Peptides against a protein of PDB entry 4XPM. Designs and how they scored, part 6

Target 1, 160 residues: chain A of PDB entry 4XPM
Amino acid sequence: VMLHSKNVKGFLENTLKPYDLHSVDFKTSSLQSSMIITATNGGILSYATSNNDVPKNSINEINSVNNLKMMSLLIKDKWSEDENDTEEQHSNSCYPVEIDSFKTKIYTYEMEDLHTCVAQIPNSDLLLLFIAEGSFPYGLLVIKIERAMRELTDLFGYKL
Target 2, 67 residues: chain B of PDB entry 4XPM
Amino acid sequence: DIKGTIAFDTHGNVIESTGVGSQRIEDIGDLSKVTLDAEGFAQVQGDSLLVHLYKRNDITLAVYTSA

## One batch from the design tools (peptide; aimed at target 1 F11)

Design b2_p26_6_s3 (made by RFdiffusion4, then SolubleMPNN; from b2_p26_6, 11 letters changed)
Fold by OpenDDE base, seed 2:
Structure b2_p26_6_s3 (fold): chain B 160 residues (1-160), chain C 67 residues (1-67), chain A 26 residues (1-26)
Amino acid sequence: as target 1 above (160 residues)
Amino acid sequence: as target 2 above (67 residues)
Amino acid sequence: MTEEQKEELKKLHEDLLKEIEEQSRL
């Protein structure tokens, strides 16, 4: 199934769902945001947010989107820097993974009070980015994005 | 009687924490170094709680009990 | 650790993993 813009948006919406681990009585909040951005300049190609209380086309929505744009750019910059930093790639904030013979890395970044993780979609010019509240544990966030990445095979190898 | 849990990955990052485990995230550093038996189990006596460890599939689960 | 405790712990771990995997699917 080919992922189109609408399909990608729906996919990202689905990634927002929280965990509710009944076995240990642990639950998370929903992701604050989920995005696909360009690795080149951090441009947002698609996004979803759990904050749907903001009226469409309102000033508050514009400000919210602008904030996402800023965060995506900052995270892209940090990601780009780390991709050229061997030391950062060996930290506990970097998870080398392999999906269908493609190698990529998942990075975790603290952004103010938010927990974020980002990963390059294998062999592509795209990054998948999750933004969560600070209460969302990084280990679980990494699992979440890794599993999500495995469902984006249609975007593997995507070049701008 | 479980007083809390911590699950963490091979990088030492939390996957989940509950109860007293949520207040003992700093234990991960020591727990990650505990030698497990052939089946992946270990038991560690803490300050006031007993910690039961089990690791499988790169995820370590620590269960805190009173005894 | 008793065998019973091991079994309980193992089961809890398995249940946890299962939930994580199930809830990670999209």
Scores: peptide ipSAE 0.779, ipTM 0.957, DockQ to the pose 0.906
OpenDDE base, seeds 1, 3, 4, 5: peptide ipSAE 0.779, 0.778, 0.778, 0.779; ipTM 0.957, 0.957, 0.957, 0.957

Design b2_p26_7 (made by RFdiffusion4)
Pose (drawn by RFdiffusion4):
Structure b2_p26_7 (pose): chain A 143 residues (1-50, 63-86, 92-160), chain B 67 residues (1-67), chain P 26 residues (1-26)
Amino acid sequence: VMLHSKNVKGFLENTLKPYDLHSVDFKTSSLQSSMIITATNGGILSYATSNSVNNLKMMSLLIKDKWSEDENDTNSCYPVEIDSFKTKIYTYEMEDLHTCVAQIPNSDLLLLFIAEGSFPYGLLVIKIERAMRELTDLFGYKL
Amino acid sequence: as target 2 above (67 residues)
Amino acid sequence: SMTEEEKNELKNLHDNIMNEIYSEEF
């Protein structure tokens, strides 16, 4: 099994969109970046930006390790269930940036959102949890 | 009139804020400790501003008005 | 205590916020 590079890239581009509420006068900026990376090496499989390529590689590996350390050391952590599949959503403050990371269930891949410091964490967590519901094709993807 | 809002989750993380809500994010620590009535409502205040609380689906909404 | 009118308005505001947040598409 392999990834359909163009469609995954299109998916990540779609996850970039900001929230724009009218019930209250509230709007976020769009995500800074959205990436799928390996849980193993932190290597980037696909990404979308709304800063630079060099900067994403460094952040990705860093969050991969932070996630790896938290995932087996016996911040916020949100246990989640999707169609009886379990994963965890972590938030990491990356300098002035807000990030969310979660392992795609039973897969060797992580989904990573990078947003500005003004993007509320609780909202970033909801965005990534719903986005993961669209990634059933990637559950169990093994390297 | 409504002077501001804050919505926050069970971890106390913000989902959205407007008005004085964005200036009073620190209120969440106290607000999250408020025990709501049987229907999910409460009213509390730190100062001249009245905070109306409603919680459902693990999301608390606080709206700020005058007392 | 809150009036019944204030409770209804607050519930409607809450549901409207949630509906708009959950309407996000990917």

Design b2_p26_7_s2 (made by RFdiffusion4, then SolubleMPNN; from b2_p26_7, 13 letters changed)
Fold by OpenDDE base, seed 1:
Structure b2_p26_7_s2 (fold): chain B 160 residues (1-160), chain C 67 residues (1-67), chain A 26 residues (1-26)
Amino acid sequence: as target 1 above (160 residues)
Amino acid sequence: as target 2 above (67 residues)
Amino acid sequence: SLSAAEKAALKALHDAILAEINSYKF
């Protein structure tokens, strides 16, 4: 089962939306970026960014994409290391989760002043990656990415 | 009167914070160790503020009050 | 210790936060 690129892009765009709680006076910014990348090489298969003001095919857009590529690669590498590190998997930066009987892990990583969260789409060669401002709390970011993962069942088990 | 809140998960990571709670994220370390009653509640004196705790569904809410 | 009223209020706020977060698709 496959998703159209356009549908995936739209999905990722929808994940960018912020939280604005009214039960308490708390709100977040939008996610800076949302990406599906390969677990093998950190290659970006699809992405969305909150800053859509950059003209397409402009130098600024290219630079932004290049920055995403760099972050994707770095996070993929860290994820790969942690997947082979028992201690890291038992840290508070790792959330083992089960979705529809499929097990995966959610990792939180500080990237400079940004808060990032990455998770392997269950049994797949793909990672879902959220990049947010430092003001976006990790606990909420984890909730967000878990819910997003639950909507990507079509990608469960996807192998490159 | 509520002076602030912190909601945090079982990993000690913030879900939300408001008011004085936003300035006391470091309290989570100690708050997570507080023994809750059978209903999931506790009350802890912290600094000049009273902290009211409630945990359910793996989410702990801390409410800071003056009394 | 918390009074019954304090417990009720605290639980209500907790549940409200949780429900609100759960109202989001993501």
Scores: peptide ipSAE 0.767, ipTM 0.955, DockQ to the pose 0.803
OpenDDE base, seeds 2, 3, 4, 5: peptide ipSAE 0.767, 0.766, 0.765, 0.766; ipTM 0.955, 0.955, 0.955, 0.955

Design b2_p26_7_s3 (made by RFdiffusion4, then SolubleMPNN; from b2_p26_7, 12 letters changed)
Fold by OpenDDE base, seed 1:
Structure b2_p26_7_s3 (fold): chain B 160 residues (1-160), chain C 67 residues (1-67), chain A 26 residues (1-26)
Amino acid sequence: as target 1 above (160 residues)
Amino acid sequence: as target 2 above (67 residues)
Amino acid sequence: SLSAAEKAELKALHDSILEEINSYKF
């Protein structure tokens, strides 16, 4: 099953939404970016950003997209390394999770002052990547991406 | 009277923080090592604050109070 | 140690936080 580009884009846009808790006085910013990238080379298949105030096709937009490309590649590389590193898989930056009958891992990575997390969509060649401000706590970010992953069953098993 | 909170997961990563808890994220290292009772509770005396702990479903809540 | 009342309050807050987080789709 393949999702239309609009469906994926809209999904990613929905993942940008922040948390605003009332049980305690705690709220987050929106995610800066949400992306689906290839596990092979970190290529961006789809993305959404909270900074949509940039004019389309402007130099600023191009630069921002290029920045996302760079970050996605860097994170993909880190992910690839960790997937081949038993020690990293047992660190507190790795969350083994099971969705239905599928196993995957969520990794958290500090990227300069940004908090990121990435997870392989189960049995696929795709990674889901969230980029947030440093104020967005990792534990909550992990919860967020796990829940998002659970909604991407149509992409489970997707091979390039 | 709650002065702040920290909720954190089994990896020691923050889920939420408020008040003085937001300034005491470094406490998680020690709080995660506290032995809880059979119901999942503990109380730890800090510097000037008491920390009340409750863990369920792999999420620990720390509540900071003056007493 | 925590009193029964303190435990109840702490548990209630814990549960409230979790329930609220779980109310989000993501």
Scores: peptide ipSAE 0.765, ipTM 0.956, DockQ to the pose 0.802
OpenDDE base, seeds 2, 3, 4, 5: peptide ipSAE 0.765, 0.765, 0.764, 0.765; ipTM 0.956, 0.956, 0.955, 0.956

Design b2_p26_7_s4 (made by RFdiffusion4, then SolubleMPNN; from b2_p26_7, 13 letters changed)
Fold by OpenDDE base, seed 3:
Structure b2_p26_7_s4 (fold): chain B 160 residues (1-160), chain C 67 residues (1-67), chain A 26 residues (1-26)
Amino acid sequence: as target 1 above (160 residues)
Amino acid sequence: as target 2 above (67 residues)
Amino acid sequence: MLSEEEKEKLKALHQSILDEINSAKF
């Protein structure tokens, strides 16, 4: 089955949902944004945001989209640097993982007061990127993005 | 009896925290060094609280109690 | 030292947390 643009958008929207752990009475906020971007140029292929109150075609929407573009580019650049840095790949901010026999890495990056997490979709030219509030713990954010990637098998091996 | 909890991964990053655990994230450094028994359990006395540890599937759960 | 009952409670809570995280899917 192929993930079409609408399906990808809907998928990303579903990733925004918060955790609510009743066993310990712990809950998170929703993700601020969720994106699929190109690993080569940091271009946004699809995105979802929890801020749906911005009017379409407004200056605020333009600013919001521009902010996402800026963040995606910055994170892509940092990711690219880390992929070429052995020390960074062995830091506690890097999680090597294996999904269906494909190896990838999950990186956590602090962006001002935000918690971000990025991972290359296995064997692809694509990155999955989550942006959350600082209250969203990194350990749980890593779990979240790993689980999400496991549902994107249709994009494994995708080349631009 | 539970005063709080912390769950953390093998990198020392928080998965969840509640109660007094949310105020003691810095304890993870020491808790991660505690020797667990063959079943993955340990009990550590820290200041006024007792910490009960259980690790399975690379996730450590710390439960804080008064005794 | 932890009693067997305390161990079972911890194990149950740990499993419950894990199950809740997994049930969320992502």
Scores: peptide ipSAE 0.755, ipTM 0.953, DockQ to the pose 0.765
OpenDDE base, seeds 1, 2, 4, 5: peptide ipSAE 0.755, 0.755, 0.754, 0.754; ipTM 0.953, 0.953, 0.953, 0.953; seed 5 fails the geometry check

## One batch from the design tools (peptide; aimed at target 1 G10)

Design b2_p27_1_s1 (made by RFdiffusion4, then SolubleMPNN; its pose is not in this set)
Fold by OpenDDE base, seed 5:
Structure b2_p27_1_s1 (fold): chain B 160 residues (1-160), chain C 67 residues (1-67), chain A 27 residues (1-27)
Amino acid sequence: as target 1 above (160 residues)
Amino acid sequence: as target 2 above (67 residues)
Amino acid sequence: SLTKEELKELHEKILKEIEEQSKFSWP
């Protein structure tokens, strides 16, 4: 798939979908947000949100976008700290993973009452970031982001 | 006769929970320490409920039953 | 009473569903 900004956003939108397991009586909410941000500055390159009820160009939209920017920056900062902290990389909130011989790490972070998960796109300057409600279990969130990461091979090695 | 379930990963994080399992997330700490048989199974008596454990592919499923 | 086979089957079903619902398509 050829990478275009609209396609990336569309992909992120597709990651928002909830889980609804029928084998057991379990379902999740949709992700609140799905983003690709820069690992260097935490800048948002693309994002999708399940809060589609906010009118475009409204004050509420501006506030929501600003909130996402703040969250992305905070998470990037914590990620950066953890990437330079061996002990944090060995905590239960860090999942070393390998995708097609590329190594990366998935981190889970509690952000206020939200459950977040962030992972560096392998060998790139980009992070994939999921933000979910507190009811979304971390184990499943990790699976979700890992599976999503596997679809972003075109971004592997991307440098700013 | 299943009263609930918990599925959790090797980090002790929940993958799914249902029924009484949703109320017993704290059990994961103990359940993760249970020695499984060669097939990946175990049973643990937890208070009034029997917990059936099965682990495969680094995911442990705990099923709570009355017996 | 829950048998080993039933437990194993349930485990498989859960994983299958998770995998199925962890497919994310490009537009």
Scores: peptide ipSAE 0.768, ipTM 0.962, DockQ to the pose 0.913
OpenDDE base, seeds 1, 2, 3, 4: peptide ipSAE 0.767, 0.768, 0.768, 0.767; ipTM 0.961, 0.961, 0.961, 0.961

Design b2_p27_1_s2 (made by RFdiffusion4, then SolubleMPNN; its pose is not in this set)
Fold by OpenDDE base, seed 2:
Structure b2_p27_1_s2 (fold): chain B 160 residues (1-160), chain C 67 residues (1-67), chain A 27 residues (1-27)
Amino acid sequence: as target 1 above (160 residues)
Amino acid sequence: as target 2 above (67 residues)
Amino acid sequence: SLTKEELKELHDKILEEIEKQSKFSWP
């Protein structure tokens, strides 16, 4: 599929869907947000949110976007710090993973009452970021972002 | 009868939890240290519940039963 | 009670569902 901005947003929207396991009585909420941001400045390149009741072009939408910008910047900063911290890379909040021979790391971060997960798209200047409610378990969030990352091969090696 | 479940990864983070398992997330620390048999199974008696463990593909499932 | 086979089956079902629900398509 063509790497068009609309397609990227559509893909991110598809990552918002919740888990509903019927083998056990387990169900998650939808992700609050799914984002691709720059690793350099934490700038949002594309995003999707499950909060669809916010009117477009409204002050509330602006506020929500500003909140996302703030979170993305904070997470980028934390990620950058951890990438330079050996101890943090060995914590339970860091998952070294390999996708098609490309190495990357998945980090989980608690943001107030939210559960977040971030991973550098392999060899790129981009980060994939999931934001979920606190009830969304981290282990499952990690699986989710890893599987999503595997679908972003066209962005592997992307440099700004 | 299954009273609850916890599935967790090798980092001890929850993948899913149900029933009494949702109230026993703290058990993961101990459950992760249990020696499994050659097939990946174990049973641990904890307080009033029996915990059945099975690990495959780096994911451990704990199932809580009354017996 | 719970047999090993039942436990294994439940484990596999959980993972199968997770994998199935971890497929993300492009528009």
Scores: peptide ipSAE 0.768, ipTM 0.962, DockQ to the pose 0.901
OpenDDE base, seeds 1, 3, 4, 5: peptide ipSAE 0.767, 0.767, 0.767, 0.767; ipTM 0.961, 0.961, 0.961, 0.962

Design b2_p27_1_s3 (made by RFdiffusion4, then SolubleMPNN; its pose is not in this set)
Fold by OpenDDE base, seed 1:
Structure b2_p27_1_s3 (fold): chain B 160 residues (1-160), chain C 67 residues (1-67), chain A 27 residues (1-27)
Amino acid sequence: as target 1 above (160 residues)
Amino acid sequence: as target 2 above (67 residues)
Amino acid sequence: MLTKEELKELHEKILKEIEEQSKFSWP
């Protein structure tokens, strides 16, 4: 099954939405970015950003994309290291999860002042990556990415 | 009556925080160790606030009240 | 004083809202 790139981007855009918990009057910001990247090279296959007011083809857009590329690579590298580190996999920054009999792990990483969360799409060469402001709590970010992952079943098993 | 809340997962990571709870994230360490009753409840007296705990589905809710 | 029932209800409300706002549709 092949997902059209435009649809994937649209899905990622939908993941950007913030939480607004009225029961306790808790609000988050929108995610800064939501991406699908390769687990091998950290290459961005699709991405969405909350800052969409940047003119297309502008230098600012290019710079923002370059920044995303840098972050994606760094996070991929950290993820790769952790996947080969038993101790890191048992830390509070690692959430083993199972989705439809597929096992994967969700990692939380602090990148400068940002809160990030990354998870390998089950049995695939792809990672789902959320980047949020530092005010976005990790526990909620984990829930968010796990729920998003459940919607990406068509990408389960995707190999490059 | 509620002065704040903290919801946190089994890893001790915050899910949400409000009010005084947002300033007491460090309480999670102690709150996570509190023995809950058979129904998943507990009360812990903090400094000046009472913390009401309830855990279900691996999510613990702490509600801070004056009494 | 906050009752057990109220606490439980609040917990349920929080979870419900999180789940509701964790629905991500495809375009």
Scores: peptide ipSAE 0.767, ipTM 0.961, DockQ to the pose 0.903
OpenDDE base, seeds 2, 3, 4, 5: peptide ipSAE 0.767, 0.766, 0.766, 0.766; ipTM 0.961, 0.961, 0.961, 0.961; seed 3 fails the geometry check

Design b2_p27_1_s4 (made by RFdiffusion4, then SolubleMPNN; its pose is not in this set)
Fold by OpenDDE base, seed 1:
Structure b2_p27_1_s4 (fold): chain B 160 residues (1-160), chain C 67 residues (1-67), chain A 27 residues (1-27)
Amino acid sequence: as target 1 above (160 residues)
Amino acid sequence: as target 2 above (67 residues)
Amino acid sequence: MLTKEELKELHDKILAEIEEQSKFSWP
């Protein structure tokens, strides 16, 4: 059973927060977007964006959503290809991880000037997708999505 | 004084970078090959900077100093 | 010169901050 849509969106919104390290003079931007999409078609089930200044039902919002749809589909397609490509699974762009005895993979993808990271929610038909600016380092992005995914145990095994 | 830092993972991807480290991301290739001592430390003399390395929990920290 | 202890401490601090800021709560 999927969690309430509002709660999921709220969680995704919480993942948008930037890193601001004080031990070193390092900080990131907020994630541009955080999404849960279907692994089958790249359809967006839930999403959050850092740019919430767009008025609801505005043309800008529509364009923004359309852009997210496009990106999600493209990333889903790339993910699908890589899941069937042993070579890609052994590249530095793929991080095999295990969460609560579930195995999954985290992939990093360059999308023009954006840094993206996607991972299949363990044993599910869902993907967690982070989209960040190009200044957001991949190593940190991987850590972020892994930690976020650990909080999505209720979605483990979710089938469409 | 610390001139910069690079933290990177086992895949050679950056976790954080600061100062001169941000301009030397290409160093990761060589730094990842440095043999660490039993405690996970090493020092590598660069062109003009000394790089202090420490690896733990699969995260390597490189700190650039003048000496 | 940066000591091993200082380097280790910095590493640990970075890691701790990342972990702290990688906690994501449900609303």
Scores: peptide ipSAE 0.768, ipTM 0.962, DockQ to the pose 0.913
OpenDDE base, seeds 2, 3, 4, 5: peptide ipSAE 0.768, 0.767, 0.766, 0.767; ipTM 0.961, 0.961, 0.961, 0.962

Design b2_p27_4 (made by RFdiffusion4)
Pose (drawn by RFdiffusion4):
Structure b2_p27_4 (pose): chain A 143 residues (1-50, 63-86, 92-160), chain B 67 residues (1-67), chain P 27 residues (1-27)
Amino acid sequence: VMLHSKNVKGFLENTLKPYDLHSVDFKTSSLQSSMIITATNGGILSYATSNSVNNLKMMSLLIKDKWSEDENDTNSCYPVEIDSFKTKIYTYEMEDLHTCVAQIPNSDLLLLFIAEGSFPYGLLVIKIERAMRELTDLFGYKL
Amino acid sequence: as target 2 above (67 residues)
Amino acid sequence: SLTKDELKTLHDELMNEIFSQANVSRP
């Protein structure tokens, strides 16, 4: 099994969209970036930006390790269930940036959202949980 | 009139804020400790501003008005 | 003065917008 590079890229581009509420006068900026990376090496499989390529590689590996350390050391952590599949959503403050990371269930891949410091964490967590519900094709993807 | 809002989750993380809500994010620590009535409502205040609380689906909404 | 029904309606409207905009389409 392999990834359909163009469609995953298009998916990540779609995860970039901001929230724009009218019930209250509230709107976020769009995500700074959205990436799927390996849980193993932190290597980037696909990404979308709304800063530079060099900067994404560094952040990705860093969050991969932070996630790896938290995932087996016997911040916020949100246990989630999707169609009886379990994963966890972590938030990491990356300098002035807000990030969310979660393992795609039973897969060797992580989904990573990078947003500005003004993007509320609770909202970033909802965004990534719902986005993961659209990634059933990647559940169990093994390297 | 409504002077501001804050919505926050069970971890106390913010989902959205407007008005004086964005200036009073620190209120969440106290607000999250408020025990709501049987229907999910409460009223509390730190100062001249009245905070109306409603919680459902693990999301608390606080709206700020005058007392 | 703000009533409990008005507050609840505001909450439901807000949550509907947040969860509707959280949905992402696939190519």

Design b2_p27_4_s2 (made by RFdiffusion4, then SolubleMPNN; from b2_p27_4, 10 letters changed)
Fold by OpenDDE base, seed 2:
Structure b2_p27_4_s2 (fold): chain B 160 residues (1-160), chain C 67 residues (1-67), chain A 27 residues (1-27)
Amino acid sequence: as target 1 above (160 residues)
Amino acid sequence: as target 2 above (67 residues)
Amino acid sequence: PLTREELKKLHDELLKEIFEQSKVERP
């Protein structure tokens, strides 16, 4: 199946949605950002952001994108380090998961005041990255990214 | 009667917290060590609140009540 | 007092909401 950039963008936009758990009266904010980046260089292939207050083609938009680029690179670097660190893989910030017999890991990283979560799309050169406010619980963020990852089967095994 | 809740995963990370639970995230360390019965339930008397525990599907829900 | 049945129900409802709201459409 051909994967169009607009479809991926729409998917990432859909992942931004917050939780509203009426059973316990718990609500989250929307994700700040959702991205697919390269595991090799941390380059952004697609992204969505809930920050819609920035005019398009403005200097502020450029700054926002630059910030995302910086974060993606930093997280990619941390991820790369952890993938080569047995101890980090056994920390409570690492979630080994299996999706349809494909194994991957979900990592949680605190970036300044933000809560982030990253996972390698199984057998691919791509990472899915969620960035949320510090009030977004890590356990819930992990569930969110895992469930999202399950819908990216067309990207499983994708190599650059 | 519910004063708050905490739900957490097997890594001890919060899934959700409400009410007094939001102020007692540090309880997860102890709550995660509580021995549950065969049905996945337990009760723990806290400093001023009773904590009701139930675990299923690797998710523990702690509900804080006055009694 | 919170009964086991109520607690179990709350847990199940919570999980149901979480997973339903975690669902996104495949691109």
Scores: peptide ipSAE 0.769, ipTM 0.960, DockQ to the pose 0.862
OpenDDE base, seeds 1, 3, 4, 5: peptide ipSAE 0.769, 0.768, 0.768, 0.769; ipTM 0.960, 0.959, 0.959, 0.959

## One batch from the design tools (peptide; aimed at target 2 Y54 I59)

Design b2_p28_2 (made by RFdiffusion4)
Pose (drawn by RFdiffusion4):
Structure b2_p28_2 (pose): chain A 143 residues (1-50, 63-86, 92-160), chain B 67 residues (1-67), chain P 28 residues (1-28)
Amino acid sequence: VMLHSKNVKGFLENTLKPYDLHSVDFKTSSLQSSMIITATNGGILSYATSNSVNNLKMMSLLIKDKWSEDENDTNSCYPVEIDSFKTKIYTYEMEDLHTCVAQIPNSDLLLLFIAEGSFPYGLLVIKIERAMRELTDLFGYKL
Amino acid sequence: as target 2 above (67 residues)
Amino acid sequence: SEEEAAAETALREELKTLHDEIMDEIFS
């Protein structure tokens, strides 16, 4: 099994869109970046930006390790269930940036959102949880 | 009139804020400790501003008005 | 007392509607 590079890239581009509420006068900026990376090496499989390529590689590996350390050390952590599949959503403050990361269930891949410091964490968590619900094709993807 | 809002989750993280809500994000620590009535409502205040609380689906809404 | 109870009920209904509208926009 392999990834359909163009469609995953299109998916990540779609996850970039900001929230724009009218019930209250509230709107976020769009995500700074959205990436799928390996849980193993932190290598980037696909990404979308709304800052530079060099900067994404560094952040990705860093969050991969931070996630890896938290995932087995016996911040916020949100246990989630999707169609009886379990995963966890972590938030990490990366300098002045807000980030969320979660392992795609039973997969060797992580989904990573990078947003500005003004993007509320609770909202970033909801965005990534719903986005993961669209990634059933990637559940169980093994390297 | 409504002077501001804050919505926050069970971890106390913000989902959205407007008005004086964005200036009073620190209120969440106290607000999240408020025990709501049987229907999910409460009213509390730190100062001249009245905070109306409603919680459902693990999301608390606080709206700020005058007392 | 009847006027105060009615005003409180109306305030609660408005607050609940606002909450649901926010949630619908976030979760749609």

